# Peptides against a protein of PDB entry 5VVV, part 73

Target 1, 276 residues: chain A of PDB entry 5VVV
Amino acid sequence: FLCGVVEGFYGRPWVMEQRKELFRRLQKWELNTYLYAPKDDYKHRMFWREMYSVEEAEQLMTLISAAREYEIEFIYAISPGLDITFSNPKEVSTLKRKLDQVSQFGCRSFALLFDDIDHNMCAADKEVFSSFAHAQVSITNEIYQYLGEPETFLFCPTEYCGTFCYPNVSQSPYLRTVGEKLLPGIEVLWTGPKVVSKEIPVESIEEVSKIIKRAPVIWDNIHANDYDQKRLFLGPYKGRSTELIPRLKGVLTNPNCEFEANYVAIHTLATWYKSN
Target 2, 276 residues: chain A of PDB entry 5VVV as posed
Amino acid sequence: FLCGVVEGFYGRPWVMEQRKELFRRLQKWELNTYLYAPKDDYKHRMFWREMYSVEEAEQLMTLISAAREYEIEFIYAISPGLDITFSNPKEVSTLKRKLDQVSQFGCRSFALLFDNIDHNMCAADKEVFSSFAHAQVSITNEIYQYLGEPETFLFCPTEYCGTFCYPNVSQSPYLRTVGEKLLPGIEVLWTGPKVVSKEIPVESIEEVSKIIKRAPVIWDNIHANDYDQKRLFLGPYKGRSTELIPRLKGVLTNPNCEFEANYVAIHTLATWYKSN

## One batch from the design tools (peptide; made by RFdiffusion4, then SolubleMPNN)

Design b2_p15_1_s1 (from b2_p15_1, 6 letters changed)
Fold by OpenDDE base, seed 4:
Structure b2_p15_1_s1 (fold): chain B 276 residues (1-276), chain A 15 residues (1-15)
Amino acid sequence: as target 1 above (276 residues)
Amino acid sequence: SIEEKLKEQMRKDAE
């Protein structure tokens, strides 16, 4: 069970010292996972093709080493979906080289994220792939296998919540393709019925699990505040029955952008997790 | 933008 934090918000990423402090807190609270997915890390999303500099490499190596020190699984995410051409072998090779570099930093867990992108493929991709889901699954499977089938590999679908599913969760051709074609060792991220789900009913998890043919990892936006700079979400982790725990592969909270505001959010997630 | 639409959706979801 993956339980911890995803740094997955839009806005200023946390600094390395904050991330190290996070790892210390996660360990103390018996959480086990950090997903590196800051939207405004240029080399994570907008410039995903660009290799890390020597200086950036040193920082990431240090961060990954710190995660290991605190027994936190460091998952490196990349979001190539803004402009990748799935059918172009050069693009695939570029993605491989980028993840090879991160592997050299000591990272062993990875994620491919296709959230917050258009459903449209370019003309070249339409000639090769039957659907957007087929294109995403193809590259994800290839990368997963290329990396030697790491123990933890995550996929974030474009339809990552109930409200983004067309026509709905149970009838989504996109999610059906993901469920059928994504290799079984790859986990699927999900935010619940909504992008920000005040509640995640057990029935909603059963529904999505059926179509994706696996228990999802919750990307939980309950404490996310990147959409409203006037609000800090300081309340407890709530609206999730502990009955979800045996039906999930994990929960990763995407909390407030302000690192200092997240004590209650993360601590109460830990309490929730341990209460099962 | 997609980001702006997302943020608006998140705002609505949080109400």
Scores: peptide ipSAE 0.729, ipTM 0.970, DockQ to the pose 0.884
Fold by OpenDDE base, seed 2:
Structure b2_p15_1_s1 (fold): chain B 276 residues (1-276), chain A 15 residues (1-15)
Amino acid sequence: as target 1 above (276 residues)
Amino acid sequence: SIEEKLKEQMRKDAE
């Protein structure tokens, strides 16, 4: 069971010292996972093709080493979906080289994220793939296999919550394709009925699990505040029955942008997790 | 933008 934090918000990413402090807190609270997915990290998303510099490499190596020190699984995410051409072998090769570099930093767990992108494929991709889901699954499977099938590999669908599913969760051709064609060793991220889900009912998890043919990892935006600079979410992790735990592969909370505001959010997640 | 639309949706979800 993956339980911890995803740094997945828009806005200024956390600094390395904050991330190290996070790892210490996660260990103390018996959480086990950090997903590196800061939207405004240039080489994570907008410039995903760009290799890390020597200086950036040193920082990431140090960060990954710190995660290991605190027995936190460091999952490196990349979000190529803004402008990748799935059918272009050079693009696939570029993605492979980028992940190879990160592997050299000591990273062993990875995620491919296709959240917050347009549903349309370019003309070249339409000639090769039957659908957007087919394109995403193809590259994800290829990368997963290329990396030697790491124990932890995550996929974030474009339809990552109920409100983004067309026509709905249970009837989504996109999610059906993901469920049927994504290799079984790849985990699927899910955010619940909504982008910000006040509640995640058990039935909603059963519904999505059926179509994706696996228990999801929750990307939980209950404490996310990147959408409203005037709000801090300081309340407890709530609206999730502990009955969800046996039906999930994990829960990763995407909390407030302000690192210092997240004590209650993360601590109460830990309490929730340990209560089962 | 996609980000702006997302943030608007998140605001609505948080109401």
Scores: peptide ipSAE 0.711, ipTM 0.967, DockQ to the pose 0.881
Fold by OpenDDE base, seed 5:
Structure b2_p15_1_s1 (fold): chain B 276 residues (1-276), chain A 15 residues (1-15)
Amino acid sequence: as target 1 above (276 residues)
Amino acid sequence: SIEEKLKEQMRKDAE
């Protein structure tokens, strides 16, 4: 069971010292996972093709080493979906090269994120792939296998919540393709019925699990505030029955952008997790 | 932008 934090918000990323402090807190609270997915890290998303500089490499190596020190699984995410051409072998090779670099930093867990992108494929991809889901699954499977089938590999679908599913969760051709064709060792991220789900009913998890043919990892936006930084979500982790725990592969909270505001959010997640 | 649309959706979800 993956339980911890995803740094997955828009806005100023946390600094390395904050991330290290996070790892210490996660260990102390018996949480085990950190997903590196800051939207405004240029080399994570907008310029995903660009290799890390020597200085950036040193920082990431240090961060990954710190995660290991605190027995936190460091998952490196990349979001190539803004402008990748799935059918272009050069794009695939570029992605492989980037993840090879991160692997050299000591990273062993990875994620491919296709959240917050248009559902449209370019003309070249339309000639090769039957659908957007087929394109995403193809590259994800290839990368997963290329990396030697790491123990933890995550996939974030474009339809990552109930409201983004067309026509709905149970009838989504996109999610059906993901469920059927994504290799079984790859985990699927999900935010619940909504992007920000006040409640995540057990029934909703059963529904999505059926179509994706696996228990999801919750990317939980309950405490996310990147959409309104005038608000701080300081309340406890709530609206999730503990009955969800045996039906999930994990929960990663995407909390407030302000690192200092997240004590209650993360601590109460830990309490919730340990209550099972 | 996609980001702006997302943020609007998130605001709505949080109401």
Scores: peptide ipSAE 0.722, ipTM 0.969, DockQ to the pose 0.860
Fold by OpenDDE base, seed 3:
Structure b2_p15_1_s1 (fold): chain B 276 residues (1-276), chain A 15 residues (1-15)
Amino acid sequence: as target 1 above (276 residues)
Amino acid sequence: SIEEKLKEQMRKDAE
């Protein structure tokens, strides 16, 4: 069970010292996972093709080493979906090289994210793939296999919540393709019925699990505040029955952008997790 | 933008 934090918000990423402090807190609270997915880290998303510099590499290596020190699984995410051509072998090779570099930093867990992108393929991809889901699954499977089938590999679908599913969760051709074609060792991220789900009912998890043919990892935006800079959500982790725990592969909270505001968010998640 | 639409959706979801 993956339980911890995803740094997945829009806005200024946390600094390395904050991330190290996070790892210490995660360990203290018996959580085990950090997903690196800061939207405004340029080499994560907008410039995903660009290799890390020597200085950036040193920082990431140090960060990954710190995660290991605190027994936190460091998952490196990349979001190529803004402008990748799935059918272009050069693009696939570029993605492989980027992840090879990160592997050299000591990273062993990875994620491919296709959230917050247009649900359209370019002309070249339309000639090769039957659907957007087929294109995403193809590259994800290839990368997963290329990396030697790491123990933890995550996929974030473009339809990552109930409200983004067309026509709905149970009948989504996109999610059906993901469920049928995504290799079984790859986990799927999900935010619940909504992007910000006040509640995640058990039945909603059963529904999505059926179509994706696996238990999801919750990307939980309950404490996210990147959509309202004046808001700090300081309430407890709630609206999630502990009955979800045996039905999930994990829960990663995407909390407030302000690192210092997340004590309650993370601590109450930990309490929830340990209450099972 | 996609981000703006997302943020608006998140705002609505949080209400």
Scores: peptide ipSAE 0.701, ipTM 0.966, DockQ to the pose 0.861

Design b2_p15_1_s2 (from b2_p15_1, 8 letters changed)
Fold by OpenDDE base, seed 5:
Formats: structure tokens, sequence, C-alpha cells
Structure b2_p15_1_s2 (fold): chain B 276 residues (1-276), chain A 15 residues (1-15)
């Protein structure tokens, strides 16, 4: 069970010292996972093709080493979906080289994210792939296999919540393709019925699990405030029955942008997780 | 932008 934090918000990313402090807290609270997915990290998303500089490499190596020190699984995410051409072998090779670099930093867990992108393919990809889901699954499977089938590999679908599913969760051709064609060792991220789900009913998890043919990992935006920085979500982790735990592969909270505001959010997630 | 759309969606979801 993956339980911890995803740094997945828009806005100023946390600094390395904050991330190290996070790892200490995660360990202390017996949480086990950190997903590196800061939207405004240029080399994560907008400039995903760009290799890390020597200085950035040193920082990431240090961060990954710190995660290991605190027995936190460091999952490196990349979000190429803004402008990748799935059918272009050069794009695939570029993605491979980027992940090779991160592997050299000591990273062993990875995520490929296709959240927050347009639900369409370019003309070249339409000639090769039957659907957007087929394109995404193809590259994801290829990367997963290329990396030697790492123990933890996550996929974030473009339809990552109930409201983004067309026509709905149970009938989504996109999610059906993901479920049927995504290799079984790859985990699927999900935010619940909504992008920000006040509640995640058990029935909603059963529904999505059926179509994706696996228990999802929750990317939980309950405490996310990137959409309204005038609000701080200081309340407890709530609206999630503990009955979800046996039906999930994990929960990663995407909390407030303000690192200092997240004590209650993360601590109460830990309490919830241990209430099994 | 996609960012703006997602921010608006999150705002609506949080209401």
Amino acid sequence: as target 1 above (276 residues)
Amino acid sequence: SIREKMMEQKRKDAE
C-alpha cells in the first residue's frame, strides 16, 4: 500500500530542504511514499525533453538519497503529454534518455502522467493509434518494459476522475483501453469522483476498479489549494471510509502549496491509514 | 489555458 504525499500542485515547488523535512515526517508517521510531480518544475512537464543540468542532477541525487535514508519510496513523475508525439520514435527515445538520467540518480520508481492535457491526438498519432488511450498505453508499456519493469510504476490517465470520464466511468472507452491494454504491473492514479473530491465513496472505487482492472492509487486533492491560494485547507483527512483501504493500492495526498500548512493534512492521513 | 480550466474545475469541485 502506497501512502504518502504527491507534490503535484501548480505553483512554486517545494525546496529541497522542505522535501527532506517531508521525508522525515513521512517516516515518523509511518508513511512510505513521495511522488515528485510539481507542475511548475519545467523539466517535469513543460520542458520534459530537457535533461537535468549538473547542478540539478546533484540536487536530485541528494534528494533521492535522502528519501532512501528515511525509507521513503521516491517516485519520479514526468508529464510529457502537453506536446509529445506518441508515434515519433525520437520522442520515445528522448523520454527513455530522460528517465535513464533519473535512474542514474538512484531512482527506481517512476510515474508517467497524462493529466491536465487536451483529450486529442495530433495528425501523426491518429495515423498510428486507434485512440488517445492506445497511444498513451503504448508508450507507457514501452517505457515500463524499457526500465526493466520497476517495482513501482504509476500511470495517470487523462480521465483521472469521474467527471472527466466520457460518457461516464463505467462506459469510458478510454478507461476500458487503459484497463485492457496497460500492463498489469502498472498502477493507475485516480482522484475520485471529481478533481477535488470532498468524498470518495466505496462504490465509486469499485466502479473505476472494474474498468481499469486493478485497484487505483488515489491522488487525493482534498487539501489542494493551488486553485485558490487565499484558502488554506487545515482540516483533517476526511470523507474517505477506511473501507477504501483494502480496495486501493495507495493514497497520495496532494496538499496545500504552503509546505508549513500540511501538518494536519498529512498526520491525519497517517492516522486514517493506520486505523485498519 | 489548460491550467486555468483545471483551476476553475477545482474551484467548482471545492464549492
Scores: peptide ipSAE 0.768, ipTM 0.976, DockQ to the pose 0.858
Fold by OpenDDE base, seed 4:
Structure b2_p15_1_s2 (fold): chain B 276 residues (1-276), chain A 15 residues (1-15)
Amino acid sequence: as target 1 above (276 residues)
Amino acid sequence: SIREKMMEQKRKDAE
């Protein structure tokens, strides 16, 4: 069971010292996972093709080493979906080289994220792939196998919540393709019925699990505040029955952008997790 | 933009 934090918000990413402090807190609270997915990290998303500099490499190596020190699984995410051409072998090779570099930093867990992108393909991709889901699954499977089938590999679908499913969760051709064609060792991220789900009913997890043919990892935006800089979400982790735990592969909270505001959010997630 | 769309969606979801 993956339980911890995803740094997945829009806005200024946390600094390395904050991330190290996070790892210490996660260990103390018996959580086990950090997903590196800051939307405004240029080399994560907008400039995903760009290799890390020597200085950036040193920082990431140090960060990954710190995660290991605190027994936190460091998952490196990349979001190529803004402008990748799935059918172009050069794009695939570029993605491989980027993840090779991160592997050299000591990272062993990875994620490919296709959230917050348009649900369309370019003309070249339409000639090769039957659907957007087929294109995403193809590259994801290839990368997963290329990396030697790492123990933890996550996929974030473009339809990552109930409201984004067309026509709905149970009848989504996109999610059906993901469920049928995504290799079984790859985990699927999900935010619940909504992008920000006040509640995640058990029935909603059963529904998505059926179509994706696996228990999802919750990317939980309950404490996310990147959409309203005037609000801090300081309340407890709630609206999730503990009956979800045996039906999930994990929960990763995407909390407030302000690092110091997240004590209650993360601590109460830990309490929730340990209550089962 | 997709960013703006997502921010609006999150605001709506949080109401």
Scores: peptide ipSAE 0.770, ipTM 0.977, DockQ to the pose 0.863
Fold by OpenDDE base, seed 2:
Structure b2_p15_1_s2 (fold): chain B 276 residues (1-276), chain A 15 residues (1-15)
Amino acid sequence: as target 1 above (276 residues)
Amino acid sequence: SIREKMMEQKRKDAE
């Protein structure tokens, strides 16, 4: 069971010292996972093709080593979906080389994220793939296998919550394709009925699990505040029955942008997790 | 932008 934090918000990413402090807290609270997915990190999303510099490499190696020191699984995410051409072998090769570099930093867990992108393909991809889901699954499976089938590999669908499913969760051709064709060793991220879900009912998890043919990992935006600079979410992790725990592969909270505001959010997630 | 759309969606969901 993956339980911890995803740094997945828009805005200024956390600094390395904050991330190290996070690892200390995660260990202390018996959480086990950090997903590196800061939307505005230069080489994570907007410029995913660019290799890390020597200086950036040193920082990431140090960060990954720190995660290991605190027994936190460091999952490196990349979000190529803004401008990748799935059918272009050079693009696939570029993605492979980027993840090779991160592997050399000591990273062993990875994620491909296709959240917050347009639900369409370019003309070249339409000639090769039957659907957007087919394109995403193809590259995800290829990368997963290329990396030697790491123990932890995550996929974030474009339809990552109920409100983004067309026509709905249970009837989504996109999610059906993901469920049927994504290799079984790859975990699927899910955010619940909404992008920010006040509640995640058990029935909603059963519904999505059926179509994706696996228990999801929750990317939980309950404490996310990147959408409202005037608002901080200081309340407890709530609206999630502990009955969800045996039905999930994990829960990763995407909390407030302000690192210092997240004590209650993360601590109460830990309490929730340990209560089952 | 997609960013703006997502921010608006989050605001709506948080109501």
Scores: peptide ipSAE 0.758, ipTM 0.975, DockQ to the pose 0.859
Fold by OpenDDE base, seed 3:
Structure b2_p15_1_s2 (fold): chain B 276 residues (1-276), chain A 15 residues (1-15)
Amino acid sequence: as target 1 above (276 residues)
Amino acid sequence: SIREKMMEQKRKDAE
């Protein structure tokens, strides 16, 4: 069960010292996972093709080593979906090289994210793939296998919540393709019925699990504030029955942008998780 | 932009 934090918000990413402090807190609270997915980290998303510099490499190596020190699984995410051409072998090879570099930093867990992108393909991809889901699954499976089928590999669908499913969760051709064609060792991220889900009913998890043919990992935006940084969400982790735990592969909270504001968010998640 | 759409969606979801 993956339980911890995803740094997945829009806005200024956390600094390395904050991330190290996060790992210490996660360990203290018996959480086990950090997903690196800061939207405004240039080499994560907008410039995903660009290799890390020597200085950036040193920082990431140090960060990954710190995660290991605190027994936190460091999952490196990349979001190539803004402008990748799925059918172009050069794009696939570029993605492989980028992930090879990160693997050299000591990273062993990875994620491919296709959230917050247009639900369409370029002309070249339309000639090769029958749907957007087929294109995404193809590259995801290839990368997963190329990396030697790491123990933890995550996929974030473009339809990552109920409201983004067309026509709905249970009848989505996109999610059906993901469920049928995504290799079984790859986990699927999900935010619940909405992008920011006040409630995540058990029935909603059963519904999505059926179509994706696996238990999802919740990317939980309950404490996210990137949409209104004038607000701090300091309430407890709620609206999630503990009955979800045996029906999920994990829960990763995407909390407030302000690192210092996340004590309650993370601590109450930990309490929820340990409550059985 | 996609960013603006997502922010608006999050605002609506949080209401």
Scores: peptide ipSAE 0.757, ipTM 0.975, DockQ to the pose 0.831

Design b2_p15_1_s3 (from b2_p15_1, 9 letters changed)
Fold by OpenDDE base, seed 3:
Structure b2_p15_1_s3 (fold): chain B 276 residues (1-276), chain A 15 residues (1-15)
Amino acid sequence: as target 1 above (276 residues)
Amino acid sequence: SIREKMMELARKDAE
């Protein structure tokens, strides 16, 4: 069971010292996972093709080593979906080279994210793939296999919550393709019925699990505040029955942008997890 | 932008 934090918000990413402090807290509270997915980290999303410099490489190696020191699984995410051409072998090779570099930093867990992108393909991709889901699954499977089928590999769908599913969760052709074609060793991220789900009913998890043919990992935006700079969510982790735990592969909270505001958010998640 | 759209959706979900 993956339990911890995803750094998945828009805005200024956390600094390396904050991330190291996070690992200390995660270990102390008996959590085990950190997903590196800061939307405004340039080489994560907007410039995903760009290799890390020597200086950036040193920072990432140090960060990954720190995660290992605190027994936290470091998952490196990349979000190529803004401008990747799925059918172009040069794009696939570029993605492979980028992840090879990160592997050299000591990273062993990875994620491909296709959240927050347009639900369309270019003309070249339409000639090769039957649907957007087929294109995403194809590249995800190829990367997963190329990396030697790492123990932890995550996929974030474009339809990552109930409200994004067309026509709905149980009848989504996109999610059906993901469930049927995505290799079984790849985990699927999900935010619940909504982008920000006040509640995640057990029945909603049973519904999505059926179509994706696996238990999801919750990307939980309950404490996210990147969408409202005037808001801090300082309340407890709530609206999630502990009955969800045996029905999930994990829970990763995407908390407030302000690192110092997340004590209650992360601590109450830990209490929730250990209460099962 | 996609960013602005998603932030607006998230804001509405959080109300």
Scores: peptide ipSAE 0.699, ipTM 0.967, DockQ to the pose 0.894
Fold by OpenDDE base, seed 5:
Structure b2_p15_1_s3 (fold): chain B 276 residues (1-276), chain A 15 residues (1-15)
Amino acid sequence: as target 1 above (276 residues)
Amino acid sequence: SIREKMMELARKDAE
């Protein structure tokens, strides 16, 4: 069970010292996972093709080493979906090289994220792939296998919540393709019925699990505040029955952008997790 | 932008 934090918000990413402090807290609270997915980290998303500089490499190596020190699984995410051409072998090779670099930093867990992108393919991809889901699954499977089938590999679908599913969760051709064709060792991220789900009913998890043919990892936006700079979400982790725990592969909270605001959010997640 | 769209959706979900 993956339980911890995803740094997955828009806005100023946390600094390395904050991330290290996070690892200390995660360990202390008996959480086990950190997903590196800051939207405004340039080389994570907008410039995903760009290799890390020597200085950036040193920082990431240090960060990954720190995660290991605190027994936190560091999952490196990349979000190539803004402008990748799935059918272009050069693009695939570029992605492979980028992840190779991160592997050299000591990272062993990875994620490919296709959240927050247009639900369409370019003309070249349409000639090769039957659907957007087919394109995404193809590259994801290829990368997963290329990396030697790491123990933890995550996929974030474009339809990552109920409201994004067309026509709905249970009948989504996109999610059906993901479920059927995504290699079974790859986990699927999900935010619940909505982008920000005040509640995640058990039935909703059963529904999505059926179509994706696996228990999802919740990317939980309950405490996310990147969408409203006027608000801080300081309340407890709630609206999630503990009955979800055996039905999930994990929960990663995407909390407030303000690192200092997340004590209650993360602590109460830990309490929730340990209550099972 | 897609960013703005998603932020607006998130904001509405959080209301």
Scores: peptide ipSAE 0.715, ipTM 0.969, DockQ to the pose 0.884
Fold by OpenDDE base, seed 2:
Structure b2_p15_1_s3 (fold): chain B 276 residues (1-276), chain A 15 residues (1-15)
Amino acid sequence: as target 1 above (276 residues)
Amino acid sequence: SIREKMMELARKDAE
């Protein structure tokens, strides 16, 4: 069971010292996972093709080492979906090289994210793939296998919540393709009924689990505030029955942008997790 | 932009 934090918000990413402090807190609270997915980290998303500099490499190596020190699984995410051409072998090779570099930093867990992108393919990809889901699954499977089938590999679908599913969760051709064709060892991220879900009913998890043919990892935006910097979400992790725990592969909270505001959010997640 | 769209959706969901 993966339980911890995803740094997945828009805005200024956390600094390395904050991330290290996070690892310390996660360990203390018996959480076990950090997903590195800051939207505005240039080489994560917008410039995903760019290799890390020597200086950046040193920082990431240090960060990954710190995660290991605190027994936190560091999952490195990359979000190539803004402009990748799935059918272009050069793009695939570029992605492989980028992840090879990160592997050299000591990273062993990875995520390929296709959230917050347009639900379409370029002309070249349409000639090769039957659908957007087929393209995403193809590259994800290939990367997963190329990396030697890491113990933890996550996939974030473009339809990552109920409101993004067409026509709905249970009948989504996109999610059906993901469920059927994504290799079984790859975990699927899910956000619940909405982008920000006040509640995640058990039934909703059963529904999505059926179509994706696996228990999801929740990317939980309950405490996310990147969409409204005038608000801080200081309340407890709630609206999630503990009955979800045996039906999930994990929960990663995407909390407030302000690192210092997340004590209650993360602590109460830990309490929730340990209560079952 | 996609960013703006998603932020607006998130804001509405959080109401």
Scores: peptide ipSAE 0.716, ipTM 0.970, DockQ to the pose 0.882
Fold by OpenDDE base, seed 4:
Structure b2_p15_1_s3 (fold): chain B 276 residues (1-276), chain A 15 residues (1-15)
Amino acid sequence: as target 1 above (276 residues)
Amino acid sequence: SIREKMMELARKDAE
């Protein structure tokens, strides 16, 4: 069970010292996972093709080493979906090289994220792939296998919540393709019925699990505040029955942008997790 | 932008 934090918000990423402090807290609270997915990290999303500089590499190596020190699984995410051409072998090779570099930093867990992108393909991809889901699954499977089928590999679908599913969760051709074609060792991220789900009913998890043919990992935006700079979410982790725990592969909270505001959010997640 | 759209959706979900 993956339980911890995803740094997945828009805005200023956390600094390395904050991330190290996070790892310390995660260990203390018996959580086990950090997903590196800061939207405004240029080499994560907008410039995903760009290799890390020597200085950036040193920082990431240090960060990954720190995660290991605190027995936190460091998952490196990349979000190529803004402008990748799935059918272009050069794009695939570029992605491989980028992940090779991160592997050299000591990273062993990875994620491909296709959240917050348009639900369409370019003309070249349409000639090769039957659907957007087929394109995403193809590259994801290939990368997963290329990396030697790491123990933890995550996929974030474009339809990552109920409201994004067309026509709905149970009948989504996109999610059906993901479920059928995504290799079984790859985990699927999900935010619940909504982008920000005040509640995640057990039935909703059963529904999505059926179509994706696996228990999802919750990317939980309950405490996310990147969408409203005037709000801080200081309340406890709630609206999730502990009955979800055996039906999930994990929960990663995407909390407030302000690192200092997340004590309650993360601590109460830990309490929730340990209550089962 | 997609970012702006997602922010608006998230804001609405959080209401």
Scores: peptide ipSAE 0.719, ipTM 0.970, DockQ to the pose 0.885

